# Peptides against a protein of PDB entry 1EMU: the designs that were tried, part 10

Target 1, 132 residues: chain A of PDB entry 1EMU
Amino acid sequence: PPYLKWAESLHSLLDDQDGISLFRTFLKQEGCADLLDFWFACTGFRKLEPCDSNEEKRLKLARAIYRKYILDNNGIVSRQTKPATKSFIKGCIMKQLIDPAMFDQAQTEIQATMEENTYPSFLKSDIYLEYT

## One batch from the design tools (peptide; made by RFdiffusion4, then SolubleMPNN)

Design b1_p9_8_s1 (from b1_p9_8, 3 letters changed)
Fold by OpenDDE base, seed 5:
Structure b1_p9_8_s1 (fold): chain B 132 residues (1-132), chain A 9 residues (1-9)
Amino acid sequence: as target 1 above (132 residues)
Amino acid sequence: DEILEELLE
């Protein structure tokens, strides 16, 4: 069953709608749903191929991601990303150099945070265990 | 993507 695959890798969990739903519910209870939301925001952003017609949209979206998760010094995403990573993102925004991969390093760092902390905790949670 | 849609609002 899919829930067994979820225990094998975070990737398997995040590739399953039911898995995502349960994991996000768990994260919300832990006060750290922003980790997952940011992760998906980065994934979605990277999928937007640059073109003349979506340049303004991509810039606005990048700014929104930056303001919501990176600029918020009290946020968990900001606390779990390296200063150099955050400064790079800020630089991209200020220079309006919006490469599809501009959030990749931040996403990697947040993914590592989930891998090391919230994901293992989820597998021990009542939410997951009751589902099995 | 639902997350992106919310950010664009």
Scores: peptide ipSAE 0.194, ipTM 0.867, DockQ to the pose 0.797
Fold by OpenDDE base, seed 1:
Structure b1_p9_8_s1 (fold): chain B 132 residues (1-132), chain A 9 residues (1-9)
Amino acid sequence: as target 1 above (132 residues)
Amino acid sequence: DEILEELLE
């Protein structure tokens, strides 16, 4: 069953809509749903191919991601990303150099945070165990 | 993507 695949890798969990739903519910209870939301925001942003017609939209979106997750010093994403990574993103925003991969390092760091903490805890949670 | 749509609003 799919729930066994979720325990094999975080990737398998994030590829399953039911898995995402349960994991996000767990993260909300832990006050850290922003980790997952940011991860998906980065994935979605990277998929937007830059062109003249979407330049302004991509800039707006990059600014929104930056303001919501990186600039907020009280946010869990900000606390779990390295200063150099945040500085790079800030630089991209200020210079208006919006490369599709500009959030990749931050996404990697947040993924590592989930792998090390929230994902293992989820597999031990009542939410996951009751689903099985 | 729902997350991206919310960010653009």
Scores: peptide ipSAE 0.195, ipTM 0.868, DockQ to the pose 0.804
Fold by OpenDDE base, seed 2:
Structure b1_p9_8_s1 (fold): chain B 132 residues (1-132), chain A 9 residues (1-9)
Amino acid sequence: as target 1 above (132 residues)
Amino acid sequence: DEILEELLE
């Protein structure tokens, strides 16, 4: 069953709508749902093909992601991303150089945070175990 | 993506 695959990899969990739902519920209880939201925001952003017609939209979206997750010094995403990574993102925003991959390093760092902490904890949680 | 949509609102 899918829930067994969730225990094999975070990737499998994040590819499953039920898995995402349960994991996000768990993260909310832990006060760290922003980790997952940011991760998906980065994925979605990277999928947007840059073109002349969506340049302003992509800039707006990049700014929104930056302001919501990176600039918030009290936020868990900000706490779990390296200063150099945050500075790079800021630079992209300021220079209006909005490459689809501009959040990749930050996403990697947040993914590592989930892999090392919240994901293992989720697999030990009542939410997951009761589902199995 | 719901998250992106919310960010654009």
Scores: peptide ipSAE 0.196, ipTM 0.867, DockQ to the pose 0.798
Fold by OpenDDE base, seed 3:
Structure b1_p9_8_s1 (fold): chain B 132 residues (1-132), chain A 9 residues (1-9)
Amino acid sequence: as target 1 above (132 residues)
Amino acid sequence: DEILEELLE
């Protein structure tokens, strides 16, 4: 069953809508849902191919992601991303150089945080165990 | 993406 695959890899969990839902519920209880939300925001942002018609939208979205997750000094995403990574993103925003991959490093770091902390905890959580 | 939509609002 799918829930067994969720325990095999974070990728399997995040590729399943039911898995995502349960994991996000767990993260909300832990006060760190922003980790997952940021991860998906980065994924969605990267999928937006630059073109003349979406330039303003992409800039606005990049700024929103930056302000919500990176600039927030009290946020878990900010705390779990390296200074150099945050500085790079800031630079992209300030220079208005909005490459689809501009959040890739930050996403990688947040994914690592989930892999090392929240994902293992989720597999030991009542939410997951009761589902199984 | 629902998250992206929320960010654009």
Scores: peptide ipSAE 0.195, ipTM 0.866, DockQ to the pose 0.809

Design b1_p9_8_s2 (from b1_p9_8, 4 letters changed)
Fold by OpenDDE base, seed 3:
Structure b1_p9_8_s2 (fold): chain B 132 residues (1-132), chain A 9 residues (1-9)
Amino acid sequence: as target 1 above (132 residues)
Amino acid sequence: SDILEELLS
């Protein structure tokens, strides 16, 4: 069943709507749902290929992601991303150089954080175990 | 996605 695949790979968990829902619920209880939300925001942002009609939207979205997750020094995403990574993103925003890949490094670092901490904890959680 | 819509709202 799918829940067994979730235990084999974070990727499998994040490819399953039920898995995402349970994992996000767990993260919210742990006060770190922003990790997953940021991860999906980065994925969604990268999928928005630049064109003449979406420049303003992409810039607005990049600014929103930056302000919510990167600029907030007390936020978990900010705490779990490297200073150089955050500085690069800030630079992109300030220069209005909005490349689809501008959040890739930050997303990688947040994914590593989930792999190392929250994902293993989720697999030991009552939320996951009661589901199985 | 849902998260992007929230950010743009």
Scores: peptide ipSAE 0.292, ipTM 0.894, DockQ to the pose 0.800
Fold by OpenDDE base, seed 5:
Structure b1_p9_8_s2 (fold): chain B 132 residues (1-132), chain A 9 residues (1-9)
Amino acid sequence: as target 1 above (132 residues)
Amino acid sequence: SDILEELLS
């Protein structure tokens, strides 16, 4: 069943709508839902291929992601990203150089945080175990 | 995506 695949990799969990729902519920209880939301925001942003018609939209999105997750020093995403990574993103925003990959390093760091901490904890949680 | 729409709202 799918829930067994979720235990094999975080990738499998995040490819399943039921898995995402349960994992996000768990993260909310832990005060860490922003980790997953940021991860999906980065994925969605990267998929937007630059063109003349979406330049302003992409800039607004980049600014929104930056302000919500990176600039907030009290947020878990900010606490779990490296200073150099945050500085790079800030630089991109200030220079208005909005490359599709500008959040890749931050996404990688947040993914590592989930892999090392919240994902293993989820697999031991009552939410997951009751589902099995 | 849904999360991006939420960010712009």
Scores: peptide ipSAE 0.300, ipTM 0.897, DockQ to the pose 0.789
Fold by OpenDDE base, seed 4:
Structure b1_p9_8_s2 (fold): chain B 132 residues (1-132), chain A 9 residues (1-9)
Amino acid sequence: as target 1 above (132 residues)
Amino acid sequence: SDILEELLS
């Protein structure tokens, strides 16, 4: 069953809508749903192909991601991303150099945080165990 | 995606 695959890899969990839902619920209880939301935001952002017609939209979106997750020093995403990574993102926005991959390093760092902390905890949580 | 739409709203 899918829930067994969720325990084998975070990737499998994040590829399953039910898995995502349960994991996000768990993260919300832990006060760190922003980790997952940011991760998906980065994925979605990277998928947006740059073109003349969406330049402003992409910039606006990049700014929004930055302001919501990176700039907020009290946010878990900000706390779990390295200063150099945050500075790079800020630089991209200030220079208006909005490469699809501009959040990749931050996403990697947040993914590592989930892999090392919240994902293992989720697998030991009542939410997951009751589902199984 | 839903998360991106939320960010743009």
Scores: peptide ipSAE 0.301, ipTM 0.896, DockQ to the pose 0.799
Fold by OpenDDE base, seed 1:
Structure b1_p9_8_s2 (fold): chain B 132 residues (1-132), chain A 9 residues (1-9)
Amino acid sequence: as target 1 above (132 residues)
Amino acid sequence: SDILEELLS
């Protein structure tokens, strides 16, 4: 069953809608759903092909991601991203140089945080164990 | 993405 694959890799969990739902519920209870939301925001942003017609929209979206997750000093995403990574993102926003990959390093760092902390905890959680 | 849509509004 799919839940066994979830225990083998975070990637398998994040590729499964049911897995995402349960994991997000767990993260929300732990006060760190922003980790997953940011991860998906980065993925979605990277998929947007830059062109003249969507330039303003992409900039607006990049600013929104930055303000919500990076600039918020009390946020878990901000706490789990390195200063140099946050500084790079800030620079992109200020210069209005919005490359599709501008959040890649931050996403990698947040993914590592999940791999090392919340994902293992999820597999030991009542939410996951009751589902199995 | 639902997340992106929420961020834009």
Scores: peptide ipSAE 0.299, ipTM 0.897, DockQ to the pose 0.800

Design b1_p9_8_s3 (from b1_p9_8, 4 letters changed)
Fold by OpenDDE base, seed 3:
Structure b1_p9_8_s3 (fold): chain B 132 residues (1-132), chain A 9 residues (1-9)
Amino acid sequence: as target 1 above (132 residues)
Amino acid sequence: DEILEELLS
């Protein structure tokens, strides 16, 4: 069943809508749902191919991601991203250089955080175990 | 994506 695949890799978990839902519920209880939300925001942002018609939208979205997750010093995403990574993102925003990959490093760092901490904890959680 | 839509709103 799919829940066994979730235990094999975070990738498998994040490719499954039920897995995502349960994992996000767990993260909310832990006060760190922003990790997953940011991860998906980065993925979605990267998929937006730059063109003349979406320039304003992409800039607005980049600013929103930056303000919500990176600029907030009290946020878990900010705490789990390296200063150089945050500085780079800030630079992109300030210069209005909105490359689709501008959040890639931050996403990688947040993914590593989930791999090391929240994902293993999820597999030991009541939410996951009760589902199995 | 629901998250993106929320951020754009």
Scores: peptide ipSAE 0.216, ipTM 0.876, DockQ to the pose 0.803
Fold by OpenDDE base, seed 5:
Structure b1_p9_8_s3 (fold): chain B 132 residues (1-132), chain A 9 residues (1-9)
Amino acid sequence: as target 1 above (132 residues)
Amino acid sequence: DEILEELLS
């Protein structure tokens, strides 16, 4: 069943809507749902291919992601991203150089945080175990 | 993407 695949890799968990729902519920209880939300925001942002018609939209979206997750010093995403990574993103925003990959390093760091802490904890949680 | 839609709202 799918829940066994979730235990084999975080990627498998994030490819499953039920897995995402349960994992997000768990993260919310732990006060760190922003990790997953940021991860998906980065993925969605990268998928937006730059073109003449979406330049303003992409800039607004990049600013929103930056302000909500990176600039918030009290947020878990900000605390789990490296200063150099945050500085790079800030630079992109200030220069209005909005490359589709501008959040890639931050996404990688947040993914590592989930892999090292919240994902293993989820597999030991009542939420996951009761689902199995 | 639900997250992106929320960010743009």
Scores: peptide ipSAE 0.220, ipTM 0.879, DockQ to the pose 0.803
Fold by OpenDDE base, seed 2:
Structure b1_p9_8_s3 (fold): chain B 132 residues (1-132), chain A 9 residues (1-9)
Amino acid sequence: as target 1 above (132 residues)
Amino acid sequence: DEILEELLS
């Protein structure tokens, strides 16, 4: 069953809508749902192909991601990303150089945080175990 | 993506 695959890798968990739903519920209870939301925001942003017609939209979206997750010093995403990574993102926003990969390093760091902490905890949680 | 839509709203 799919829930066994979830225990094999975080990637498998995030490829399953039921897995995502349960994991997000767990993260909300732990006060760190922003980790997953930011991760998906980065993935979605990277999929947007730059063109003349969506330049302003992509900039607006990048600004929104930056303001919500990176600029907020009290947020878990900000706390779990390195200063140099945040500075790079800020630079992209200020210079209006909006490359699809501008959040890649931040996403990698947040993914590592989930791999090391929240993902293992989820597999030990009542939410996951009761589902199995 | 629901998250992106929320950010753009």
Scores: peptide ipSAE 0.217, ipTM 0.877, DockQ to the pose 0.796
Fold by OpenDDE base, seed 1:
Structure b1_p9_8_s3 (fold): chain B 132 residues (1-132), chain A 9 residues (1-9)
Amino acid sequence: as target 1 above (132 residues)
Amino acid sequence: DEILEELLS
């Protein structure tokens, strides 16, 4: 069953709508749902192909991601991303150089945080165990 | 994506 695959890799969990739903519920209870929301925001942003007609929209979205997750000093995403990574993102925003991969390093760092902490805890949680 | 839509609103 799919829930066994979830225990084998975080990637398998994040590829499954039921897995995502349960994991997000768990993260929300732990006060760290922003980790997952940011991760998906980065993925979605990277999928937007740059073109003349969507440049302003992409810039607006990049700014929104930056302001919501990176600039918020009290947020868990900000706390779990390295200063150099945040500075790079800020630089992209200020220069209006909005490469599809501009959030990749931050996404990697947040993914590592989930791998090391919240993902293992989820597999020990009542939410996951009761589902199985 | 729902999260992106929310961020753009």
Scores: peptide ipSAE 0.221, ipTM 0.879, DockQ to the pose 0.802

## One batch from the design tools (peptide; made by RFdiffusion4, then SolubleMPNN)

Design b1_p10_1_s1 (from b1_p10_1, 3 letters changed)
Fold by OpenDDE base, seed 5:
Structure b1_p10_1_s1 (fold): chain B 132 residues (1-132), chain A 10 residues (1-10)
Amino acid sequence: as target 1 above (132 residues)
Amino acid sequence: SAPLPEVDLE
């Protein structure tokens, strides 16, 4: 069943709508749903192909992600990303160099945080175990 | 102001 695949890898969990829903519920209870939301925001942003017609929209979206998660010093995403990574993103925003991959390093760092902490905890949680 | 992709972010 799918829930067994979720225990095999975070990738499998995040590729399943039911898995995502349960994991996000768990993260909300832990006060760290922003980790997952940021991760998906980065994925969605990267999928947007740059072109003349969406340049302004992509810039606005990048700014929104930056302001919500990176600039907020009290946020868990900001606390779990390295200063150099945040500085790079800030530079991209200021220079208006909005490459589709500009959030990749930050996404990697947040993914590592989930892999090391919240994902293992989720697999031991009542939410997951009651589902099985 | 642009909608955040993939997930409805609170």
Scores: peptide ipSAE 0.037, ipTM 0.707, DockQ to the pose 0.190
Fold by OpenDDE base, seed 1:
Structure b1_p10_1_s1 (fold): chain B 132 residues (1-132), chain A 10 residues (1-10)
Amino acid sequence: as target 1 above (132 residues)
Amino acid sequence: SAPLPEVDLE
C-alpha cells in the first residue's frame, strides 16, 4: 500500500496526494506547515518558464514568496534557511534577476529540515500510524 | 502534483 512507500522516502510521500494531506495536517499541528507550503511554492515557481510576457508576473510571485517566507524573521522557513541563502534571494529580487532556480538552495535547505526532523516525527505520529 | 505557488501563499 502507498503508506508503506511513504515510510521509505520523503519523496514518495510528497508524490502522493493523500500523503501530502496527512503530512500537512501533521505539520500544521506542529506549527510548521510553512515548510511544506514553501517547498511546493518553490517547485511551482521553478516550473514557470521565463518569457517576455510573464516577467512581471514571475517577479510578483517571487516577491510574494520572498516576503512571506524569507523576509519574515519570525517564520520557520526564515529560521531554517541560511543567511547567505536568504541574502542571495534578496539580491535576485532587488536586481530583478528572476531565474527559475533562484529558490533552489532555499528549497534544498527546507527539504533537509523536513528530512531530519518533521518527516521522521510524522512516521511516528498518531496521524500516520492510525492511517496504516 | 504540486500546487501552484499562489495557492501555497494563501
Scores: peptide ipSAE 0.035, ipTM 0.691, DockQ to the pose 0.444
Fold by OpenDDE base, seed 2:
Structure b1_p10_1_s1 (fold): chain B 132 residues (1-132), chain A 10 residues (1-10)
Amino acid sequence: as target 1 above (132 residues)
Amino acid sequence: SAPLPEVDLE
């Protein structure tokens, strides 16, 4: 069953709608839902192909992600990303150089945080174990 | 502020 795949890798969990739902519920209880929301925001942003017609929209979206997760010093995403990474993102926003990969390093760092902490905890949680 | 991408994009 799919829940066994979830225990094999975070990637498998995030590729499953039910897995995402349960994991997000767990993260919300832990006050860490922003980790997953930011991760998916980065993925969604990277999928947007740059072109003349969507330049302004991409900039606005990048600004929104930056303001929501990076600029918030009290947020878990900000706390779990390195200063140099956040500075790079800020620079991209200020210079209006909006490369699809501008959030990649931050996404990697947040993914590592989930791998090391919340993902293992999820597999030991009542939410996951009762589902199995 | 622009709307954020949907959480479940996959």
Scores: peptide ipSAE 0.036, ipTM 0.709, DockQ to the pose 0.083; fails the geometry check
Fold by OpenDDE base, seed 4:
Structure b1_p10_1_s1 (fold): chain B 132 residues (1-132), chain A 10 residues (1-10)
Amino acid sequence: as target 1 above (132 residues)
Amino acid sequence: SAPLPEVDLE
């Protein structure tokens, strides 16, 4: 069943809508749903191919992601991303150099945080175990 | 402007 695959890899968990839902619920209880939300925001942002017609929209979205997750010093995403990574993102925003990959490093760092902490904890959580 | 559904931004 899918829930067994979720235990094999975070990737499998994030490829499953039910898995995402349960994991997000767990993260919310832990006060760190922003980790997952940011991760998906980065993924969604990267999928937006730049063109002349969507430049402003992409910039606005990048700014939104930046302000929501990176600029907030009290946020878990900010705490779990390296200063150099945050500085790079800030630079992109300030320079309006909005490459689709501008959040890649931050996404990687947040993914590592989930892999090392919240994902293993999720697999030991009542939410997951009761689902099985 | 609201984010796209593919972008999980609250």
Scores: peptide ipSAE 0.037, ipTM 0.710, DockQ to the pose 0.175

Design b1_p10_1_s2 (from b1_p10_1 with D6A I7V)
Fold by OpenDDE base, seed 2:
Structure b1_p10_1_s2 (fold): chain B 132 residues (1-132), chain A 10 residues (1-10)
Amino acid sequence: as target 1 above (132 residues)
Amino acid sequence: SAPLPAVDLS
């Protein structure tokens, strides 16, 4: 069953809508749902191909992601990203240099946080164990 | 760790 694949890799968990739903519920109870929301936001942003017609929209989206997750010093994403990474993103926003890959390093760092902490904890959680 | 492929926007 799919839940066994979820225990094999974070990739398998995030490729499954049911897995995502349960994992997000767990993260929300732990006060760290922003980790997953930011991760998906980065993925969605990277998929938007830059062109003349969507330049303003991409800038607004980048600014929204920055303000919500990076600028918030009390947020878990801000606490789990390196100062140099946050500084780079700030620079991109201020200079209006909005490359599709501008959040890649931050996404990598947040993914590592999930791999090392929240994902293993999820597999030991009542939410996951009751589902199995 | 490289970003995993996924589809969502928050």
Scores: peptide ipSAE 0.037, ipTM 0.708, DockQ to the pose 0.125
Fold by OpenDDE base, seed 1:
Formats: sequence, structure tokens, C-alpha cells
Structure b1_p10_1_s2 (fold): chain B 132 residues (1-132), chain A 10 residues (1-10)
Amino acid sequence: as target 1 above (132 residues)
Amino acid sequence: SAPLPAVDLS
């Protein structure tokens, strides 16, 4: 069953809508759902192909992601991203240089946080175990 | 590790 694959890799968990839902519920209870939301936001942002017609929209979206997750010094994403990474993102925003990959390093760092902390904890959680 | 394919801008 899918829930067994979820325990094999974070990839399998995040490829499954039910898995995502349960994991996000767990993260919310832990006060860190922003980790997952930011991760998906980065993926979605990267998939937006830059062109003349969407330049302003991409900039606005980048700013929104920056303001919500990076600029918030009290947020879990901000706390789990390195200063140099956040500084780079800030620079991109200020210079209006919005490369599709501008959040890649931050996404990598947040993914590592999930792999090392919240994902293993999820597999030990009542939410997951009761589902199995 | 590499990011997973997904589209959710929350």
C-alpha cells in the first residue's frame, strides 16, 4: 500500500496527495507547516517559465514568497535557511533579477530540514501510525 | 537531493 512507500522515501510521500495531506496535518500540529508550503511554493515558482508577459507576475510572486517565508525572522523557514541563502534571495528581489532557480538553495535547505527532522518524526507520529 | 515535481504555490 502507498503508506509503506511513504516510509521508504520523502519523495514517495510528497508524490501522494494523501501522504501530503497527512504530513501537512502533522506539520501543522508541530507548528511548521510552512516548511512544506514553502517547498511546494519553490517548486511551483521554478516551473513558471519567464517571458515578457509574466515578468511582473513572477516578480510579485517572488516577493510574496520572500515576504512570507524569508523576511519573517520568527518563521520556521527563516530559521532553517542559512544567512547567505536569504541574503542572495533578498538581493534578487531588490535587483529584480528573478531567475526561476532563485529559491533552489533555500528549497534544498528546507528539504534537508524535513529529511532530517520532521519526516522521521512523522513516521513515528500517531497520525501516520493510525493510518497504517 | 533534487526537488520533486509539484505545483503548489500555497
Scores: peptide ipSAE 0.035, ipTM 0.705, DockQ to the pose 0.176
Fold by OpenDDE base, seed 4:
Structure b1_p10_1_s2 (fold): chain B 132 residues (1-132), chain A 10 residues (1-10)
Amino acid sequence: as target 1 above (132 residues)
Amino acid sequence: SAPLPAVDLS
């Protein structure tokens, strides 16, 4: 069953709607759902192809991601991303250089946080275990 | 099929 694959890799968990739902519920209980939301926001942002017609929209979206997750010093994403990474993102925003990959490093760092902390904890959680 | 998460950007 899919839940067994979820225990094999975070990738498998994040490829499954039910897995995502349960994991996000767990993260919310832990006060760190922003980790997952940011991760998917980065993925979604990267998939937006730059063009003349969406330049302003991409900038606004980048700003929104930046303001919500990076600029918030009290946020879990901000705490789990390196200062240099956050500074780079800020620079991109200020310079209006909105490359699709501008959040890649931050996404990687947040993914590592999930891999090392919340994902293992999820697999030991009542939410996951009761599902199995 | 790819996951379709609801992301809060506000």
Scores: peptide ipSAE 0.036, ipTM 0.699, DockQ to the pose 0.796
Fold by OpenDDE base, seed 5:
Structure b1_p10_1_s2 (fold): chain B 132 residues (1-132), chain A 10 residues (1-10)
Amino acid sequence: as target 1 above (132 residues)
Amino acid sequence: SAPLPAVDLS
């Protein structure tokens, strides 16, 4: 069943709507939902192919992601991303150089955080265990 | 670790 695959890899968990839902619920209880939300935001942003018609929209979205997750010094995403990574993102925003991959390093760092901490904890949680 | 494919923006 799918829940067994979730225990095999974070990839399997994030490919499953039910898995995502349960994991996000768990993260909310832990005050860490922003990790997952940011991760998906980065993925969504990267999917937006840059063109003349969407340049302003992409910039606005990048700014929103930056302001919500990176600029917030009290946020878990900010705490779990390296200063150099955050500085790079800030630079992109300030220069209005909005490459689709501008959040890739930050996304990688947040993914590592989930892999090392919240994902293993989720597999030990009542939410997951009761689902099984 | 590379980003994983995803479609759910939550």
Scores: peptide ipSAE 0.033, ipTM 0.703, DockQ to the pose 0.122

